# Peptides against a protein of PDB entry 3VA4: the designs that were tried, part 14

Target 1, 107 residues: chain A of PDB entry 3VA4
Amino acid sequence: EPIGQLRLFSGTHGPERDFPLYLGKNVVGRSPDCSVALPFPSISKQHAVIEISAWNKAPILQDCGSLNGTQIVKPPRVLPPGVSHRLRDQELILFADFPCQYHRLDV

## One batch from the design tools (peptide)

Design b1_p16_1_s1 (made by RFdiffusion4, then SolubleMPNN; from b1_p16_1, 11 letters changed)
Fold by OpenDDE base, seed 1:
Structure b1_p16_1_s1 (fold): chain B 107 residues (1-107), chain A 16 residues (1-16)
Amino acid sequence: as target 1 above (107 residues)
Amino acid sequence: MEELREEALRYLEEKR
């Protein structure tokens, strides 16, 4: 059962897409086996990780040393590789140049 | 990049 959702906004790449997030590590990346598969050249094979623990459903986002980076939109912040960022509900994230939004599901 | 952030925020506000 998904605990959260990551929405990829529509753009030149295509339509809006929603990805379910589960307990544990949800890898964001270009590789097709990623939980959040973003099949775009500017996304690293394993770009970032959204980890959701059993004790706290608030996700932790970490950049995995991606080439083109991970950023929080508001307040603006570039995430250094491996540094934990606790996601807030409705938080906007840039993976490279792709805007996404985290949404907490009520389960 | 700042322009992209602004666009993302506008997108969010438009849907609210």
Scores: peptide ipSAE 0.072, ipTM 0.658, DockQ to the pose 0.124
Fold by OpenDDE base, seed 5:
Structure b1_p16_1_s1 (fold): chain B 107 residues (1-107), chain A 16 residues (1-16)
Amino acid sequence: as target 1 above (107 residues)
Amino acid sequence: MEELREEALRYLEEKR
C-alpha cells in the first residue's frame, strides 16, 4: 500500500492528479517510467526523487539536477541539486512551475 | 516564481 501521495494541482495543463508514494525511491520526472510521471516539457526526465525509508519517517526530497529546479513554497527555498530536504506533511512543492503537495496517508 | 508560490498557497487555502 502507498504510504503517501503527491498531488499535482489542476491548472492549464489539466485536472488534478494524485500519485501514490511507496517505500524506496519515488522518482519525479517527465520520463514515463517515473513513479511520479509529469509529462511536461519543462520537467526533466529525472527531475527529483522522494525517498521513503520507513512508514514512520518523513520522506526526503532531492532535486536530481533538474533544468528548471525544485522549490519549497513555504517557507520559500530553492533546493540545490542532491541536497536532502525532509518533507513535512502537506508541504507545497514546485517542480519547475508545477505546484504540487505531499501528504501522508492515514491507513 | 513568487507569483506561482502565491497561487499555490491560495489554491491550498481554498481547498482546505
Scores: peptide ipSAE 0.114, ipTM 0.687, DockQ to the pose 0.155
Fold by OpenDDE base, seed 4:
Structure b1_p16_1_s1 (fold): chain B 107 residues (1-107), chain A 16 residues (1-16)
Amino acid sequence: as target 1 above (107 residues)
Amino acid sequence: MEELREEALRYLEEKR
């Protein structure tokens, strides 16, 4: 059962896409093996990770030392590599220059 | 949805 969702907004890259998020590590990256596969040149092969634990179902976002960075939109925050950020429902995220939104699913 | 996308894009533009 997915606990959350990451939505990639539509843009010049194509249509909107929704990615389910599960317990454990959900890797965001250009590699097709990633849970959240963003096959774009500006995305690192392993760009970031969204980790959800059974003890704390609020996701923790960490940048994995990506080339083009991970940012929270509001309030603005550039995430240093490896620094934990607890995602809030409906939080807006930039992976490189790709706008995304986290959504908590009611389960 | 569009407003949220636009907000994210505005942020990106401001950072450039």
Scores: peptide ipSAE 0.103, ipTM 0.683, DockQ to the pose 0.830
Fold by OpenDDE base, seed 2:
Structure b1_p16_1_s1 (fold): chain B 107 residues (1-107), chain A 16 residues (1-16)
Amino acid sequence: as target 1 above (107 residues)
Amino acid sequence: MEELREEALRYLEEKR
């Protein structure tokens, strides 16, 4: 049962896509083996990780030393590699230049 | 949803 969802907004790359997020580590990256597979050249093979330790705790987002970075949109913030960022519901995230949104599911 | 997407894109445009 998914605990959250990461939405990739539509764009020149194609339509919107929704990725379920589960307890544990959800890797965001270009590699098809990633939980959140973003098959785009500007995305690192292992770009970032969203870790969910419990259903009632905010997920932790960490950049994995990606080439093109991970940013929070509002308020604007570039995430230093390996530094834990507690995600808020409806958080807007940029993985490289790809806008995404985290959404907490009611489970 | 569209408003949120627009906000993200606006940020991108301003930083480029």
Scores: peptide ipSAE 0.127, ipTM 0.702, DockQ to the pose 0.880

Design b1_p16_1_s2 (made by RFdiffusion4, then SolubleMPNN; from b1_p16_1, 9 letters changed)
Fold by OpenDDE base, seed 4:
Structure b1_p16_1_s2 (fold): chain B 107 residues (1-107), chain A 16 residues (1-16)
Amino acid sequence: as target 1 above (107 residues)
Amino acid sequence: MEALRQEALAYLAAQR
């Protein structure tokens, strides 16, 4: 069962999409084999990774050296490639220009 | 970029 969820907000690209997040590495990227597949040109094939460990409920987000970056919305912060960011529940994230939100699931 | 941030925050606020 999923441990968390990543929500892609609705926009010009289409309706809202919810992606389940599981233990281990959840890759965010344009490639269809990504756990969080965002099939948009501005998203890198492997854009970022959300890693969830069995012993730590807070996922770790890392940008994978994406072209258009990964940013935290509040407070605004560009994530340097490979630098770990511990996600807070309901945290807002920009992958390139796509706003998303992380939710911890009550599982 | 700032507009997207603001929109995201507004979206979140509207859900609450």
Scores: peptide ipSAE 0.137, ipTM 0.719, DockQ to the pose 0.154
Fold by OpenDDE base, seed 2:
Structure b1_p16_1_s2 (fold): chain B 107 residues (1-107), chain A 16 residues (1-16)
Amino acid sequence: as target 1 above (107 residues)
Amino acid sequence: MEALRQEALAYLAAQR
């Protein structure tokens, strides 16, 4: 069962989408094989990864050297490629120009 | 939900 969720907010691309996050590596990218598939040109094929080691540990977000970057909204921060960022519950994330939110599920 | 989206969009707009 999913331990977390990544929400893609609604926008010009269409309605809101929710992606379940599981133990292990959840790849965010344009490739349809990604756990979080964002099929948009500005998203790299493998853009970022959200790794969840345990249900009681904060997920780790890493940018994978994406073209258009990964940012935390509040407080504002551009994530350097390969640097681990511990996600907080309700964290707002920009993958390129797509706003998303991480949510920890009650499991 | 909309407020959160607007927060992200506002930041994005400010960066351009």
Scores: peptide ipSAE 0.172, ipTM 0.751, DockQ to the pose 0.885
Fold by OpenDDE base, seed 1:
Structure b1_p16_1_s2 (fold): chain B 107 residues (1-107), chain A 16 residues (1-16)
Amino acid sequence: as target 1 above (107 residues)
Amino acid sequence: MEALRQEALAYLAAQR
């Protein structure tokens, strides 16, 4: 079962999309084989990773050295590549300029 | 949902 969800908000690119997140590494990127596939030119092939462990309820987000960066909206922060950020429920994230939201599923 | 999207977009606008 999915442990969390990443929502890509609707925009000029199209409708809202919801991506299930599972235990282990959930790669966010332009490559179609990514768990969270965002097929947009401003997204790096492997842009970021959301890692979820069984013993840590909060996922860890890391930027993978993306071209256009990964940012937390509130409070505002650009994530340095490779630095772990513990995601909070309902957290708003920018992958490049694409607004997303993480939320934990009740399972 | 729209409020959350607008929050993210407002941030983007402020950074440009």
Scores: peptide ipSAE 0.166, ipTM 0.743, DockQ to the pose 0.894
Fold by OpenDDE base, seed 3:
Structure b1_p16_1_s2 (fold): chain B 107 residues (1-107), chain A 16 residues (1-16)
Amino acid sequence: as target 1 above (107 residues)
Amino acid sequence: MEALRQEALAYLAAQR
């Protein structure tokens, strides 16, 4: 059962997409093997990772040395590669220029 | 939904 969700907002790329997040590592990237597959050229094959260690713990977001970066919107922050960022519920994230939102599910 | 999307996009635009 998914513990969280990552929403990719609608845009020029198409409609909104919701990706379930599970315990362990949820890789965000252009590669089709990623848990959160964002098949766009500005997204790195292995762009970032959202790691969820437990349902009652905040997920950890790390940029994986992506070309076009990972940013938190509020407060504004560019994530250095490999630096852990603890995600807040409803946090807005930019993977390259793609706006997303993390949401914790009630499970 | 749209308000949140616009907020993220506004931030992105401000960086350019």
Scores: peptide ipSAE 0.173, ipTM 0.752, DockQ to the pose 0.871

Design b1_p16_1_s3 (made by RFdiffusion4, then SolubleMPNN; from b1_p16_1, 9 letters changed)
Fold by OpenDDE base, seed 4:
Structure b1_p16_1_s3 (fold): chain B 107 residues (1-107), chain A 16 residues (1-16)
Amino acid sequence: as target 1 above (107 residues)
Amino acid sequence: MEALRQEALAYLEEKR
């Protein structure tokens, strides 16, 4: 069962896409093998990771030293590589210039 | 949905 969802908003790249997030590491990147595959040239092959633990289902987002960065929109913050950011429900994230939103899946 | 997308894009544009 997915614990969360990452939504890629629609844009010039195409329609909205929703990616399920599971316990463990959910890699965000251009590589098709990523849990959250964003096949765009401005996205690094392994751009970021969203990790969800069993004891705390709140995800931790880390940039993996991406070329074009990872940003939180509100409050504005550029994530330095490897620095943990605890995602809030409905958090808006920019992977490079691609707007995404994290959603916690609750009962 | 669109409002949130626009908010993210607005931030990006401001930063550039």
Scores: peptide ipSAE 0.124, ipTM 0.700, DockQ to the pose 0.795
Fold by OpenDDE base, seed 1:
Structure b1_p16_1_s3 (fold): chain B 107 residues (1-107), chain A 16 residues (1-16)
Amino acid sequence: as target 1 above (107 residues)
Amino acid sequence: MEALRQEALAYLEEKR
């Protein structure tokens, strides 16, 4: 049972996609074996990680040294590689130029 | 959903 969800908004790249997030590490990247597979050239093979701990309902987002970066939209912030960012419910995230939204599931 | 998407896109457009 997923604990959260990452939504990739629709765009020129294609339709909306919803990715379940589970306890532990949810890797975001272009590689097909990523939990959140974003098969786009501007996404790094291992772009970022969203880690959810049993003791903390808020996921931790870290950029993994991606080429095109990870940003929080509101308030705007570029995430330095390896720096932990605690995700808020409904938070808007840019992986490279791809807009996504995290939301917590009611489980 | 659409409003949130537009917010994200507006930000992106501003930065380009």
Scores: peptide ipSAE 0.126, ipTM 0.699, DockQ to the pose 0.917
Fold by OpenDDE base, seed 2:
Structure b1_p16_1_s3 (fold): chain B 107 residues (1-107), chain A 16 residues (1-16)
Amino acid sequence: as target 1 above (107 residues)
Amino acid sequence: MEALRQEALAYLEEKR
């Protein structure tokens, strides 16, 4: 069962979309094989990864050396490639220029 | 980029 969810906010690209997050590595990227498939040209094929090691631990976000980067919205921070960022509940994230939000599911 | 951050925050605020 999903442990978290990543929301892609609505925008010029289309409506809001929700992606379930599971134990293990949830890859964010343009490739349709990604757990979080963002089929947009500014998103790298494998852009970032959200790794969830346990239901009671905060997920780890890492940029995978994406072209257009991964940023935390508040407080503002550009994530260097491969550096672990522990996601907080309701964390706002920019993958390239696409705003997203992580939230934990209570199960 | 700041504009995008503000947009994201505004979106969240609007949806709450």
Scores: peptide ipSAE 0.101, ipTM 0.695, DockQ to the pose 0.155
Fold by OpenDDE base, seed 3:
Formats: structure tokens, C-alpha cells, sequence
Structure b1_p16_1_s3 (fold): chain B 107 residues (1-107), chain A 16 residues (1-16)
């Protein structure tokens, strides 16, 4: 079972998509091999990583030196490459300009 | 969902 979920909100790019998140490293990126594959030109091949060490601990988001960056929406924060950010449930994230939401699954 | 989406979009609109 997935421990979390990353939702890509609907937009000009298309409909909403939900990506399951599992224990370990969940790579966000344009490459199709990514756990969270966002096949858009503005997304880096390996854009960011969401690492989940345990079901009862907050996941850690890190930008991987992406071209167009990773931001937390509220409160606003640009994530420097490699800097750990603990994700809160329902946290809003921008990968480049794509709005996403992390959701913790209660399993 | 829509409220959260709009919040994210509002942020984008402010910065762009």
C-alpha cells in the first residue's frame, strides 16, 4: 500500500493526476522512470525527491538542482537544492509552475 | 480540491 499521495492539480496541461508514494525515495521528474512522472518540458528529468523513511514520519522533499525550481506555496519558500523540507499533510508544492499537493494516507 | 487548487494558482498569479 502507498503511504502517501502526490496530486497534480488539473490545469492547462490536462486533468488531475494522483501518484502513490511509497517508502524510500520517490523521484519527481520528467523522466518516465520517475515515481512521479511529470512529462513536461519545464520539469527537470530528475527534478526533486520525496523520501519517506517511515509511515509515521513526515516525508522529506528535496529539490535535485532543477532548472525551474521547487517551491512551497504556504508559507512561500523556494527550496535550494539539497535542502530538506519536511512535508506537512495537504502541503501545496510547485514543481516549476505545476501545482501539486501532498497527502498523507492513513493506512 | 478546487479551493486548494485556487490557492496554488493565486500564488502563481501573484509571482508571475
Amino acid sequence: as target 1 above (107 residues)
Amino acid sequence: MEALRQEALAYLEEKR
Scores: peptide ipSAE 0.129, ipTM 0.710, DockQ to the pose 0.951

Design b1_p16_1_s4 (made by RFdiffusion4, then SolubleMPNN; from b1_p16_1, 10 letters changed)
Fold by OpenDDE base, seed 1:
Structure b1_p16_1_s4 (fold): chain B 107 residues (1-107), chain A 16 residues (1-16)
Amino acid sequence: as target 1 above (107 residues)
Amino acid sequence: SEEAHQEALAYLEQQR
């Protein structure tokens, strides 16, 4: 079962969507085979990755050299490609211009 | 939450 969740907030693109996050790599991208599939032109095919390890369960977010970048809202930060960012519960993330929120699930 | 959503949107708008 999922140990985390990534919510894509509603917007002009459509309604909100919740994506389950599991141990291992959860790829965020435009490609339909991504764990977090964001089928939007501004999202790279493989935009970012959220990796969750068994020993920590705190997700690590890395931008995969996306075209339009990945940002953290608070505190504000543009994530350099390949640099690990440890996600906090309820972290607000921008993949390109799509606002999302990570939520840790209690399982 | 809606508050979180608005916070993210506000930031997004500032970046544009």
Scores: peptide ipSAE 0.655, ipTM 0.932, DockQ to the pose 0.955
Fold by OpenDDE base, seed 4:
Structure b1_p16_1_s4 (fold): chain B 107 residues (1-107), chain A 16 residues (1-16)
Amino acid sequence: as target 1 above (107 residues)
Amino acid sequence: SEEAHQEALAYLEQQR
């Protein structure tokens, strides 16, 4: 069962989309086989990864050396490639210029 | 939420 959810807010690209997050690696990227598939030109094929461990269900976000970057909104931070960021519930994230929000699910 | 959405958009605008 999913442990979390990543919500892509609605925009010019289309309606809101929700992606379930599971234990292990949840890859965010333009490639269609990504767990969080964002099929947009500004998103790298493998843009970022959200990793969730069984012993620590707080997700770890890492940018994978994306072209257009990954940012945390509050407090503002540009994530250097490979640097771990522990996601807080309701965290606002920009993958390139696509705003998303992480939600912890009550399991 | 809409508030969260607008907060993210506001930040995005600052980056441009």
Scores: peptide ipSAE 0.664, ipTM 0.934, DockQ to the pose 0.915
Fold by OpenDDE base, seed 3:
Structure b1_p16_1_s4 (fold): chain B 107 residues (1-107), chain A 16 residues (1-16)
Amino acid sequence: as target 1 above (107 residues)
Amino acid sequence: SEEAHQEALAYLEQQR
């Protein structure tokens, strides 16, 4: 059962998409085998990872050395590669130029 | 929400 969700907002790429997040590592990337597959050229094959260690713990986001970076919107922050960022509920995230939002699911 | 969407877009525009 999913513990969280990552929403890719609608845009020029198409409609909104929701990706379930599970315990463990949820890889965000262009590669089709990623948990959060964003098949766009500006997204690295393995762009970032959202790791959820427990249902009652905040997920950890790390950029995986992506080409076009990962940013937090509020407060503004560029994530250095490999540095852990604890996600807040409703966190707004940019993977390259793709705006997303994390939210915790009530399980 | 739409508000969150617009907030993210506004930030994105600032980066361009």
Scores: peptide ipSAE 0.682, ipTM 0.939, DockQ to the pose 0.926
Fold by OpenDDE base, seed 2:
Structure b1_p16_1_s4 (fold): chain B 107 residues (1-107), chain A 16 residues (1-16)
Amino acid sequence: as target 1 above (107 residues)
Amino acid sequence: SEEAHQEALAYLEQQR
């Protein structure tokens, strides 16, 4: 069962999309086999990873050395590659120019 | 939420 959700907000690219997040590594990237597949040119093939080690622990977001970066909206922060960022519920994230939101699911 | 969406968009706009 999914432990979290990543929402890609609607935009010029199309409608809103929700991606379930599971235990382990949830890769965010342009590659279609990514858990969070964002098929856009500005997204790196493997852009970032959301790692969930346990249902009762906050996920860890790491940028994977993406070309166009990963940012936290509030408070504003550009994530250095490989540096662990503990996601808060309802965290707003930019993968390149694509705004997303992490949501913790009750399990 | 729409509020969250707009917050993210506002930040994005500031980056441009």
Scores: peptide ipSAE 0.678, ipTM 0.938, DockQ to the pose 0.926

Design b1_p16_2 (made by RFdiffusion4)
Fold by OpenDDE base, seed 5:
Structure b1_p16_2 (fold): chain B 107 residues (1-107), chain A 16 residues (1-16)
Amino acid sequence: as target 1 above (107 residues)
Amino acid sequence: HLSELLELLSRLSRHL
């Protein structure tokens, strides 16, 4: 069962999409093999990873050396590759220029 | 909400 959710907001790319997040590594990327598949040219094949070690721990977001970067919106922060960022519930994230939001599920 | 995100992004754009 999913422990979290990543929401891709609607935009010029298309409608809103929700991706379930599970224990372990949830790869965000352009590759269709990714847990969070964002099939857009500006997204790297393996762009970032959201790792959930336990249901009661904050997920860790890491940029994987993406071409166009990963950023936290509030407060603004560019994530250096491989540096762990603990996600807060309702965290707003930019993968390249695609706005997303992490949501912790109550399970 | 998307509107909240857009507002935040708009603010950032104005300050950059």
Scores: peptide ipSAE 0.076, ipTM 0.681, DockQ to the pose 0.029
Fold by OpenDDE base, seed 2:
Structure b1_p16_2 (fold): chain B 107 residues (1-107), chain A 16 residues (1-16)
Amino acid sequence: as target 1 above (107 residues)
Amino acid sequence: HLSELLELLSRLSRHL
């Protein structure tokens, strides 16, 4: 069962999309094999990873050395590659220039 | 929700 959700906000690319997040590594990237597949040229094939180790622990977001980076919106923060960032519920994230939001599901 | 995000981004842009 999904433990979290990543929402891709609507934009010029199309409508809003919701991606379920599960225990383990949820890869964000352009590759169609990614858990969170963002098929856009500015997204790296394997852009970032959201790792959920347990239902009661905050997910860890790491940029995977993406070309266009991963940023937290508030407070503003550029995530260095490979550095663990604990996601807060409702966290607003930019993968390249695509705005997303992490949401913890009540399980 | 998108409107809230846009507002946040707008604020950031004004302070850059």
Scores: peptide ipSAE 0.077, ipTM 0.682, DockQ to the pose 0.028
Fold by OpenDDE base, seed 1:
Structure b1_p16_2 (fold): chain B 107 residues (1-107), chain A 16 residues (1-16)
Amino acid sequence: as target 1 above (107 residues)
Amino acid sequence: HLSELLELLSRLSRHL
């Protein structure tokens, strides 16, 4: 059962999509084998990773050296590659230009 | 919701 959810908002790319997040590494990227597969040209094959550990309630987001970057919306932050960012519930994230939102699930 | 995000981004664009 998923511990969290990443929502990709709807846009010109298509409809809204919800991706379940599990314990361990949830890779965000263009490659179809990613946990969060965002099949868009501006997304790197392995763009970022959301890691959820058993001992930490909040997931850790890291950009993986993506071409077009990963950003937090509020407060605004550009995430340097490899730097850990602790996600808050309802955190708004930009992977390249694609707006997403993290949601913690009560399970 | 997307509308809420867009509102946030709109506010940010005014201040940044």
Scores: peptide ipSAE 0.079, ipTM 0.677, DockQ to the pose 0.027
Fold by OpenDDE base, seed 4:
Structure b1_p16_2 (fold): chain B 107 residues (1-107), chain A 16 residues (1-16)
Amino acid sequence: as target 1 above (107 residues)
Amino acid sequence: HLSELLELLSRLSRHL
């Protein structure tokens, strides 16, 4: 069962979408093989990764050297490639310019 | 909510 959820807010690209996040690596990227597939040209094929372990269910977000970057909105932070960021519940994230929000599920 | 995000981004824009 999913441990968390990544919500892609609605926008010019279309309606809101929710992606379940599971234990292990949840890759965010343009590739259709990604757990969180964001099929947009400004998103790198493998843009970022959200890793969740059984030991610590708080996700760790890392940018994978994406072209257009990954940013935390509040407090503002640009994530350098490979630098771990522990996601807080309700964290607002920009993958390129696509606004998303992490939500921890009650499981 | 998206509105909250937009408000945050708006503030960021003013400070950049």
Scores: peptide ipSAE 0.077, ipTM 0.679, DockQ to the pose 0.030

Design b1_p16_2_s1 (made by RFdiffusion4, then SolubleMPNN; from b1_p16_2, 8 letters changed)
Fold by OpenDDE base, seed 5:
Structure b1_p16_2_s1 (fold): chain B 107 residues (1-107), chain A 16 residues (1-16)
Amino acid sequence: as target 1 above (107 residues)
Amino acid sequence: SLAAELERLARLLAHL
């Protein structure tokens, strides 16, 4: 059962998509093998990872050395590769230019 | 600036 959700907001690329997040590593990337598959050329094949170690702990977001970066929207911050960022509920994230939002599910 | 743009984006998204 999913513990969290990553929402990709709608845009010129297409409609909104919601991706379930599970315990363990949820890879964000262009590769179709990714848990959060964002099939866009500006997204790296393995762009970032959202790791959920427990249902009652904040997920950890790390950029995986992506070409176009991972950024937190508020407060604005570029995530250096491999540096752990604890996600807050409703956190707004940019993977390259694609705005997303993390949502903690009530499970 | 990048920071200003991100703040703008945050505001827009928060109102959806």
Scores: peptide ipSAE 0.110, ipTM 0.685, DockQ to the pose 0.033
Fold by OpenDDE base, seed 2:
Structure b1_p16_2_s1 (fold): chain B 107 residues (1-107), chain A 16 residues (1-16)
Amino acid sequence: as target 1 above (107 residues)
Amino acid sequence: SLAAELERLARLLAHL
């Protein structure tokens, strides 16, 4: 069962998409084999990673040295590559220019 | 909409 969800909001790219997040590493990137596949040129092949170590622990988001960066929206913050950021429920995230939201699922 | 607001915020962040 998925522990969390990453929502890609609707935009010029198309409709909203929801990606399940599981225990372990959930890679966000342009590569089709990523857990969260964002097939857009501004997204790095391996852009970021959301690691979930346990259902009762906050996931950790790390930028993987992406070209166009990873940012937290509220409050605004650019994530330095490789620095762990503990995700809050309902966290709003920008991968490059794509707005997303992390949601903890009821498990 | 929330999506529109996020797009607005993204633009603001890009200009910081």
Scores: peptide ipSAE 0.172, ipTM 0.740, DockQ to the pose 0.036
Fold by OpenDDE base, seed 4:
Structure b1_p16_2_s1 (fold): chain B 107 residues (1-107), chain A 16 residues (1-16)
Amino acid sequence: as target 1 above (107 residues)
Amino acid sequence: SLAAELERLARLLAHL
């Protein structure tokens, strides 16, 4: 079962969507085989990765050298490619222009 | 600026 959730907020692209996050690597990207598939032109095929380990339920987010970047909203920060960022519960993330929120599930 | 826009977004999203 999922350990976390990534919520894509509603927008011009469509309604809100929730993506389950599991142990291991959860790839965020435009490719349909990504765990978090964001089928939008501004999202790179493999845009970012959210990795969750069994020993540490706090995910690590890394940008994968995406074209339009990955940013933390609060406090504002652009994530350099490959640099690990520990996600906090309720963290707000921009993948390109798409606002998302990480939520740790109570499981 | 980027920072200002992100902060604005954060405030907006925090109130959803």
Scores: peptide ipSAE 0.102, ipTM 0.679, DockQ to the pose 0.033
Fold by OpenDDE base, seed 1:
Structure b1_p16_2_s1 (fold): chain B 107 residues (1-107), chain A 16 residues (1-16)
Amino acid sequence: as target 1 above (107 residues)
Amino acid sequence: SLAAELERLARLLAHL
């Protein structure tokens, strides 16, 4: 049962895609084995991780030392590698140049 | 600046 969702907005790369997020580690990256597979050259093979625990409603986002970075849009912030960022519902995130949005599901 | 561009993006996305 997914408890969150990551939306990749539509763009020059193609249409919008929604990725379910589950308890545990949801890896964002270019590798097809990632929970959130973003098969684009500017995305690192293992770019970031969204970790959701049973004890915490808010997921934790960490950049994994990606080449092109992970940024929060509002308020603007570049995430240092390995530093935990607690995601807010509807938060806008840039993985490299790809705009995404986290959505908490009501389950 | 990066900050300005991110803010611009936020505005655009907020209107979707």
Scores: peptide ipSAE 0.102, ipTM 0.674, DockQ to the pose 0.033

